# Peptides against a protein of PDB entry 8OXM: the designs that were tried, part 295

Target 1, 371 residues: chain A of PDB entry 8OXM
Amino acid sequence: FKAEFRLAGGVNLPKIIDCVGSDGKERRQLVKGRDDLRQDAVMQQVFQMCNTLLQRNTETRKRKLTICTYKVVPLSQRSGVLEWCTGTVPIGEFLVNNEDGAHKRYRPNDFSAFQCQKKMMEVQKKSFEEKYEVFMDVCQNFQPVFRYFCMEKFLDPAIWFEKRLAYTRSVATSSIVGYILGLGDRHVQNILINEQSAELVHIDLGVAFEQGKILPTPETVPFRLTRDIVDGMGITGVEGVFRRCCEKTMEVMRNSQETLLTIVEVLLYDPLFDWTMNPLKALYLQQRPEDETELHPTLNADDQECKRNLSDIDQSFNKVAERVLMRLQEKLKGVEEGTVLSVGGQVNLLIQQAIDPKNLSRLFPGWKAWV

## One batch from the design tools (peptide; made by RFdiffusion4, then SolubleMPNN)

Design b2_p26_7_s3 (from b2_p26_7, 15 letters changed)
Fold by OpenDDE base, seed 4:
Structure b2_p26_7_s3 (fold): chain B 371 residues (1-371), chain A 26 residues (1-26)
Amino acid sequence: as target 1 above (371 residues)
Amino acid sequence: DEKKKLEELKKELEERLEKELELQLL
């Protein structure tokens, strides 16, 4: 270990530690000291299994459809070592960094990221109609710029095009796998992009199995497919490569129903895997930037063993787990809103739900659905 | 009008290039 550490940005101030391996190679390690890395570790294993399924299918293998994984070594319930994704940047940092974000650089006359956030926070407790109107005003005055990521990083036109395809494939794979696992929307800081491969890396997998739908501000999208995410795909947007890669990924997932159900069932009933949403986790995920200053949770976890009857907690847990499994089975059968859809029909519905400005306008403003 | 035609032509060229790259990967 080097004596020097860097702070990664974000609420938890994760420490980046440079480690020299026994092979003489320097490896960056992210040490998180406040997050349950077990959930991330479990989700990485599920992603590896999904990647194995995708590699077995000729159509998905030819398209190199994979969800990027990273090594997680949980040291405790609240500490672990992440393999830092070297050569990655958070999409949110590239797009909406306060000083030199791509929106400010390419769209200097648009609303600032702060103005957009303020406008959406002002309507957070308002009607869906008021949220939609303000979201449309924000979107009109905050035009997407994520196309410039690949243009800045890849100057050769052939390389640029290949990397934009790699990005589009990565979004498609992660979107469909994320939908199946119920990851929901993803905060822009929790989506990293690799500056060399243009592939996405999803970090901080604390919301799974549609637990985002039970947040104080429920998730309304199946995955993050915001305007900047789409803009990175180029002029075809969600059409062409993205849609086809979603369909081929969904086909593999649906054809692997028994395997995926068995895996998720084992995970849902694993007493070491806390996937359930708790009020503190919900507060943390939907903290307002203004509230970041005052909530020092004095987690005096007085382990008051509230002997809440283990029976009622277990019955409530089992009912939630059964509901998650039932919903997963529905997804893998193509059952949406009580109707059985084809792969193309299901993927189309999911894309339409994910890009619908009515759904996006209802998301928690802290997650920046206009980005 | 010309800008719309240029966007349509760019879209068509990208869709063709995507199909050609998909075919070369197949």
Scores: peptide ipSAE 0.025, ipTM 0.634, DockQ to the pose 0.009
Fold by OpenDDE base, seed 3:
Structure b2_p26_7_s3 (fold): chain B 371 residues (1-371), chain A 26 residues (1-26)
Amino acid sequence: as target 1 above (371 residues)
Amino acid sequence: DEKKKLEELKKELEERLEKELELQLL
């Protein structure tokens, strides 16, 4: 281990530690503290299975539809080592890293990332109407620039085009699989992009099975399909390769219903996989800058008094698990809002929900829905 | 009008090129 560490961006300030292997190779390791990396490890196994399903289908195999996976080594309930994907960067670091971010470089007269965040924080406790108006003002004065990622990295036009397609396919695959699994917390620091492949790597998989919807500020989008995410796809945006790849991914997921349900059922009842949202986790994910000062470690709340009848806790857990399985089954049948949709109809609904500025304006400001 | 037509033409060309590249990768 080198004595030096870097902080990765994000709420959790994960430590990037450079490790020299016994082979003399330097490997970057992401050391997350406080997060249960077992959740990430379990979700990586689910992604590997989804990749296996996608590789078995001719249409998805031919499109090279895959979710990028990484090796997780959980060290404890609160620590572990992620094999840092060498040559990945958080999309937030590329887009909004101070004065060097792509927004500042390409749109120097737009609002700063800080100004956008401040404006959205000022309306955080306001009506949905006020949030929407301020979000639209922010969006007008903060125009997307993520197209420049592929343009900067890939100077050859043929390579550039191929990499933009790889990006679009990666967004589509991860969006649909992420929706099926109910992945939340898709903020700009939890999505990495590979600088060589243009594929996305989703990290911090602790908000799953739609548990983002029970946050104090509920998640209102099925996946991240913000203006910069769309801008990276090029001029067709969501209307081209992205939509087709979403439909083909959704088709494979729906046709694999029994397999996916069986796996998720095993995971929901695994006592080592704490997927449930708790108040401390909710507070942590949506912590306000003002609330950082008062969390003195004195919540030694006595573990004693919640001897609520084990039977009532188990019954409540089982009811939540059953509800998650039922909702997963609905998604895999194309049941949305009590209506059975075709693959194209379901994908269209999800895209419309994800790009709706009314849904985006309601998100927690830390999610940065304007990026 | 010309700008809109150029954006529509660019979109159509990209959609065609995307389809063709999808077919060639198959």
Scores: peptide ipSAE 0.032, ipTM 0.647, DockQ to the pose 0.009
Fold by OpenDDE base, seed 2:
Parts: C-alpha cells; sequence; structure tokens
Structure b2_p26_7_s3 (fold): chain B 371 residues (1-371), chain A 26 residues (1-26)
C-alpha cells in the first residue's frame, strides 16, 4: 500500500488506495467502509451473465451491448476492496460539482445545484401537485448540459460520434437489465462514466429486485433517464439508437427467461446475499437532515429485537421472494399493468415512465431527478 | 424559423449517421 490515499467523490467518501501487487504492478483499489460489497459482488456476477446472454445474440453482440463490470473482493459485511474503475468519474461530479460542475460552467445564470436541492427539499413533505410545480420550475431554470461531456473529452468528430454512440448503448443496456433486475438507487453518484470509452459503470448495487419501491419515498421510475442522461445521447435523445438498443436488450432478456429466473431464484435464497430492504438501510438511503441528529451511536440495538420469531421472518421473506420471482416472470413475459406488451410496447412504456415529470417529481430529493 | 429548420436538419443528419454507423457495425 502507498502511504497516500485519495478521496473518491460521493457521500461515503470512499478511499482510493494505490496498491503495489506482488507482480510489481500498481493497482488502484477503492475501499468502501459502510456498504455491503457482497451485494455488489453478487450483482456483478448477474451482470456478467447478462453480458454472456448479450454476446450470444448476433444483434446485441454487433452493437457491443454490455454492462460494465468491476471486480469486488468483499472482506466483511461493511468492508471490501473493489477494483477502482480507473479513468471513471461520477456523473454527479462532472455535472453538479459545487466548484467547477458543467452546469455552473455552461449555465452560470441557471439555478445552482444547491438551490435546486433546497427547493425540492422544501416541498418533500408536500402534495404531488406542489412537488410537480416546483420540479417544473427547477427544470426550467436548470437546463441540461451533459452533451458537453463527450464534446470536452473527444475533440475528433468521428471519435466524438462513436463515443456518444457507446454512451447511448451503455445507457440502454444498463437501463433494461437494471429494470429486469429491479435495480434502484440510481442517483448521480452511483453512476460513473468512463472518460475513455464513454460507457457507464453502475456502482452501489444494494437496492435490487424493486426494493426501491418499499422505501419511505418509493422509487417511481424504472431506471435513470433524466434530462442530462438524455442530453448526453445528443439531438435524437431517447429516439433512434437508445430505443433500438433497449428493444434488442429486452428481446434477449425475454428470450432468456428460464436462465434469468433460475439464477435470480438461487440468489434470492442465498443466505449470504441480503437483498431485502431493512429500516436502517432505508434510513441511510433517504436520510433527512432531521434524522441525522437522532442517530445516537447507541444503535448497539441488540440484533435481538429484530429476532421476531424466526418462523414469521422466514414466512415474510419467502412471500417477498415469491413476489419478486412472479414480478420478474411478468417483466420477462412483457406483462405490464396486467397487459401483455410487445418488446417495442414494453420499452416504450418504460421510457415514458422514466421521463415523466410526474414520476420524477415524486422521487427523493437526494436522487436529484432534475439532473 | 431558420434556427428551427437548422435543428431539424441536424436531427435528420444525426439520425442518418446513427443508422449508417449501425449498418457499418452490422
Amino acid sequence: as target 1 above (371 residues)
Amino acid sequence: DEKKKLEELKKELEERLEKELELQLL
């Protein structure tokens, strides 16, 4: 280990440590100190399998449709070493850094990221109508700028276009696979972009199997398709390449139903994979400024009071696991809201749900739906 | 009018380039 560490951006202040291997090679390691990296490790294995399915299909292979994966070495329930994605930056760091974010650089007369956050926090406990009105005001005064990522990084027009295409394909693949797996907590610090490939790297995979819907502020979108995410695709936005790549990814997922169900079933019943939402995790993900003051370090609350009768926990767990499998089977059949949809119909519904300002305005302010 | 027509022409050009790049990758 080198004596120097760097802070990665994000709420958890993960430590980047340079390690010299026994081979004399320097490797950057990210040390997370609060997250269960076992969840990330399991979800990386699922993504590797989804990538294998996508590589077997000619249409998805030719389009290079893949989810970027990283190596995770879990050391404990709260500690582990992940391979740092060298040459990646959080989308939030590029867009809404307080000092030199792209919104401040390109739109200096718009609302600051802090003003947007404050306005949405002020209406957090208000009606859906009031949230929608304030969200629309925020959106009007905070215009997207993510197109400048590829323009800043790729000066050659042919390379720029290829990288913008790689970005759009990466968003499409990760959005559809993320939807099938019910991946939540897709805030701007949990999505990294590779500065060389323009591909996305999804981190912090602890909210899966639609457990984001049972948060105190439920998730209302299938994936992150916010205005900056769309702006990075260029002038076609969600049309053209993005839609086609979503459809081709969804086709491969639906045609792989038995394989996906079998693997998710094994994972849901794996005693080492704690995918269930618990109150402490929910509080951590949706911390309010009011809740920070009551977190006395006296949550040495014995694991004893959450020992509700093992039988009632097991029955409740089994009923949740069964509902997750049923909902996964519905998604893989194209069943949405009790109706069987074509691949194009299902993808269209998901895109419309993800871009709907009414759905976006209802998200937790920490998710930053205006970015 | 001219600015809107220029954005429509850019959109058509990008949609054509995207289709052509998809065809070259296929």
Scores: peptide ipSAE 0.064, ipTM 0.685, DockQ to the pose 0.009
Fold by OpenDDE base, seed 5:
Structure b2_p26_7_s3 (fold): chain B 371 residues (1-371), chain A 26 residues (1-26)
Amino acid sequence: as target 1 above (371 residues)
Amino acid sequence: DEKKKLEELKKELEERLEKELELQLL
């Protein structure tokens, strides 16, 4: 271990440590000191299985459709080592960093990230109509700039175009796999981009199986498909490559129904995998200061071991697990809102739900739906 | 009018180029 560490951005101030492996190679490792990395470890295993299914299908293999994975080594319930993906940056750091963010560099006359956040915080407790109007004003005065990521990193036009396609395929694969697994909390600091491959790396996988829908401010979108995410795809946006890659990913997931249900069933009943939303976790996720710079004193969540009375909790847990499995089975059959959809119909509904400014305006302000 | 036609033509050319690159990966 080197004596020097760097802080990664984020509320939990994860430490980046340079480690020399037994092979003599230097590897960066991220040490998280407060999050339950067991949830991330389990979700990485599910992503590896989804990648195996995608590699078996000729159409998805030829398109190189994969969800990026990282190694998680849990050291305790509250600590673990993540293999840090060298050459990744949070999309939020590139887009909305206070000093040199792409929005400030390319759109200096637009609203600042802070002005957008403040406007959405002021309407947080208002009607859906007032939230929608303010969200549309914010969006009008905060135009997308994520196209400049590939333009800055890839100066050769042929490489630039290939990397923009790799980005679009990565968004499609992670969006559909994330939707099937009910992955939530997809804010701009929980999505990294690889500066060499243009592929996305999803981190902090603690909100799964649609548990984001039971938050005090419910999640209203199936995945992150905000204006900057779409701007990174280029002039076609959600049409063309993105839609086709979503359809091919969804086809593989639906054709793998038995395998996916069996594995998710084992995970839902694993006593070591606490996927259920608790009130303290819900408060922590939606009381995060939107400005990462305010060191709010971490409320010592006193180790009140809520001695959950084992007997009444088991029956309530089993009923929640059964509902999660039923909803997963519906998704894999293409059942949406009580109707059976084709793969193209289901993917179209999910895209429309994810880009709807009415759904985006209802999200918690800390999710930054205008980015 | 001409600017809008040029943006639509750029979009159509880009969609064709993306389809051709997908076919070359197949």
Scores: peptide ipSAE 0.045, ipTM 0.650, DockQ to the pose 0.009; fails the geometry check

Design b2_p26_8_s1 (from b2_p26_8, 11 letters changed)
Fold by OpenDDE base, seed 1:
Structure b2_p26_8_s1 (fold): chain B 371 residues (1-371), chain A 26 residues (1-26)
Amino acid sequence: as target 1 above (371 residues)
Amino acid sequence: SEEELKELAEELKRRLEEELKLLLEE
């Protein structure tokens, strides 16, 4: 182990440790807490199951629709190492790194990432109208640059085109599966891109089953489809390849309704899979950068067994689990806002919701909806 | 088929329970 660690971006400040193997190869590893690793591991298994469904269907198999998974390597009962996908970078690191981020390199006259965040933080407690106006001003002065990722990494035009297609397919698959599982919006540091494949890897899966909608600032988008995410698809944006891959993924998910419901039911009632949103987790996920400095108390997790007064907590939990299953069943039937939609209609609604500046302007500013 | 989906669901459930159990026994 090297003594140097880097903080991966993201709320949980996961430690990236560079390990030298016995083979003399450096391997980057992500160290997370036990509970975060369990939740990530469970969600990786759900992604593997979704991948199995996608591989069985001829139309999704031909399109190579898959969610990139990573291996969780447990180190101990209290710590595990995620085998970090060698050759991945957080999208946020590529786009908005303070020193060498693509926005600064390609758009030096635009607002800085800090200026954008400051403007949106100033209106965080304001009306939706004021948030929308400031978000539109930020967007006008912070233009997308993520097209340059594939252009920098893939100099051969044929390879560039193939990798841009791989990226677009990866975004489509992860967006639809993420919507079905209720992953919601994703922090820009919790989406990695593989520098060789241009495929996305989603990490830190601590918000699932639409629990992002019960945050102090509720999520207003079904998945992250911000302007830079769209810019990476190239000139067609959300049209053509992306839309068709979303539709084909949604077809497989809807046709696998019984399987997905059975799997999610098992997960929801697993006493060892804590998917529920708690106030501490909610506070942590939406902490202000200024508040991060003070809440470094050593939370000694005193294992104060908060003796779950078994009866009332269990009934509340069961009602939340039933509501999650009911909403999952609605999604898999194409029920949106009480109306049954076709696959194309449902995918269109989700895309429109995800790209709507009114919805994006209402997101928590810490998640940088303008990126 | 609906039967192939059921068999897949049960196998996926079993694998999930086994891997959850392994993650918990560690």
Scores: peptide ipSAE 0.015, ipTM 0.439, DockQ to the pose 0.019; fails the geometry check
Fold by OpenDDE base, seed 2:
Structure b2_p26_8_s1 (fold): chain B 371 residues (1-371), chain A 26 residues (1-26)
Amino acid sequence: as target 1 above (371 residues)
Amino acid sequence: SEEELKELAEELKRRLEEELKLLLEE
């Protein structure tokens, strides 16, 4: 280990440590100290399997549809070393850094990221109507700028176009696979962008199988398709390349129904893979600034074994696992809201749900739906 | 131990890769 470490961007302030391997090569490692890296490790394997399915299909292979994966080395139940993707930055760090974010640089007269967050926190306990009105005001005064990422990084027009295409494909593939797996907590610090490839790297995969829907503020979108995410695609937005890549990814997922169900069934019943939402995890993910003061260190002692009879816990777990499998089977059949949809119909519904300001306004303010 | 958790993650990886291989050979 080098004596110096850097803080990565993000709420958890992960430490970037330069490690010298036994081969004498320097490798950057991300040390997370609070996240269950076993969940990340398992979900990276599921992404590798999805990538294998996508590589077998001629249409998805020709489009280079892949989810970016990273190597996870768990060190403990709560800590581990991620092989840090060298040359990645959180999209939140690029967009809404307090000092030199792209919104401040390109839109200096818009609301600050802090003003937007404050306005949305003030209405957090209000009606859906009040949240929607304030969200629309925030969006009007906080215009998207993520198009400038590729423009800053790729000065050659042909390279710029290729990288914008790679970005759009990466968003499409990760959005559809993320929807199938029910990935949540897709805030701007959990999505990295590779500064060389323009591909997205999804991290912190602890909210899976739609467990984001049972949070105190439920997740209301299938994936992150916010205004800045769309702005990064350029002038066509969600139309053309993005939609076609979503459809082709969804075709492969639906045609792989049996394989995906079997894999997810094994994972759901794996005693080493704690995918279930617990109250402490829910509190951590949706922690309010007001709640930071009362987290006294006394969370050690009440291992109240809520001796809920082992039978009632097991029955509750089995019922949740069965519901997850049923919902996964519905998604893979194209069943949405009790109706069987075509691939194009299903992808269209998901895009509409993800971009709907009414859905976005209802998200937890920490998710930053205006970015 | 850190080694046991790493071995466990590698074993989980192997199991998932083997199961995927079986499902893809059918």
Scores: peptide ipSAE 0.014, ipTM 0.447, DockQ to the pose 0.021
Fold by OpenDDE base, seed 4:
Structure b2_p26_8_s1 (fold): chain B 371 residues (1-371), chain A 26 residues (1-26)
Amino acid sequence: as target 1 above (371 residues)
Amino acid sequence: SEEELKELAEELKRRLEEELKLLLEE
């Protein structure tokens, strides 16, 4: 381990540690000291299983549909070593970094990321109508620029086109698998893009199995498909390659129903896998930037021995697990809002839900649904 | 069955431990 560490950008200020391997190669490792890296590790295994299913199917294999995985060593419930995704950048850092973000560079006359956040925070406790109106004003004055990622990184037009396809495929695969696993909306700092492959890497998998729906501000989208995410696909947006890749991914997921149910059931009942939303985690995920200062680190380790009074908690846990499994089974059957949809119908509904400004306007402003 | 779920959980744990070992050997 080098004595030098860098702070990665993001809410948790993870430490990037450069490690020299026994092979003499420098490897960047992300040390997170506050996140449940076991959840990330388990979710990486689930993604590997999904990748195996996708690789077995000819249509998804031909499209190279995969979720990018990374190595995670959980050292404790709150600490671990992530293999840092070398050559990746958070989408949020590229787009909305205060100094040199793509929005500021390409759209200098648009609202600043701060102005957008302020406007949406001001209406956070307002009606859905007021949220929608302000969100539309923000969106009008904060135009998407993520198309420039591939244009900046890939100067050769043929390479640029292939990388934009790789990006679009990665978004499609991660969106559908993320929906099946109930990852919901993803903070822009928790989506990395590989600067070489243009593929996405999802980190901080602390919300799974639709636990984002029970947050103080519930998630309203099945996955992150915001305007910048769509803009990165280029002129076709969600149509063509993205839609087809979603459909082919969904076909594989639905055809793998028993396998996926069994996997998720094992995970839901694994006492070592804390997927449940707790109030502290909920507060943490929906912290206001202003409230980051007042969480004194003095949460003494000792108060976590709140003896789960086993009986009532077990019944509540089982009912939550059962509901998660039932909802997963519905998703895998194509049951949406009490109706059985075709793969194309289900994917269409999910895309429409994910891009609907009414749904996006209702998201927690900290997650920056306008980006 | 509950037994099949336990076996699958153990296999998932084993796979995770193998992946962790590989990462620690690197």
Scores: peptide ipSAE 0.014, ipTM 0.365, DockQ to the pose 0.025
Fold by OpenDDE base, seed 5:
Structure b2_p26_8_s1 (fold): chain B 371 residues (1-371), chain A 26 residues (1-26)
Amino acid sequence: as target 1 above (371 residues)
Amino acid sequence: SEEELKELAEELKRRLEEELKLLLEE
């Protein structure tokens, strides 16, 4: 083990450690708390199954549509290590690092990441109209730079183009599967990029089954499709490769309805998989000080065994689980707002919802919707 | 060289056209 560790984003501030294997190779590993590891491990199994469905379909197999997965290794009853791909970085570290982020390097006259954040925090308790106006001002003075990731990493133009396609396909696949599973908390520290493949790795999968919509500030987008995410796709943006990869992924998901429902049903009723939003978890997710530096170690997770009285909880739990299954079935039928949509119609609606500045301006400021 | 950049641009264009063609045949 190296003496130095880095913090990754996420709920319990997972530590990235560099380890030398028995083969003499350095491997980066993520150390997380117990509860996050269980949720991540379950969601990795669901992603592996989605990858199996995508590999069976000829169209998605030809496009190499996959979600990047990582291995969870339990170390103890209270801790575990995630085996991490070497050369993976949080998109937030590349884009908005305070010292040498890509926004500061390529756009030195734009607002700083801190100025953008401060402006959005000042309007957090204001009207949706005031939030929208300030968000538009922030966006005007904070221009996308994520195109430079591939340009810095891939100097050969043919390799650069291939990697930009791999990135776009990875965003499409993870966005659609993430929407079907109702993944939330997709902030810039919970999404990593592989510096060799240009593929995305989603981490901290503890907000699932649309539980982000019941947060004090509800999530208003189906997935992260912010301006920097789109800028990384190049000149076509969300059109062409991204849209088609979303449509082909959605087609496979809809055609796999019975399989996906059966699996999610087993997971929802697994007593070892706590997917329900706890009020303390909700507060923690939306009260984070934005400066990772001022995280006082004082969040002792007091083992308050909330002796949840078993009987009243079971009926409320079953009703929430039934509602989640019903909403999953609607998504897999293409039912949006009571209307049955084609695959193309559903994907178009989701893209429009994800890029709408009105939806983005309503998100919690810590989600950094301007990045 | 300017010639190597031109050959690389033509090969990129060809791959883009092939991928667009595969995408239009679907």
Scores: peptide ipSAE 0.006, ipTM 0.299, DockQ to the pose 0.009; fails the geometry check

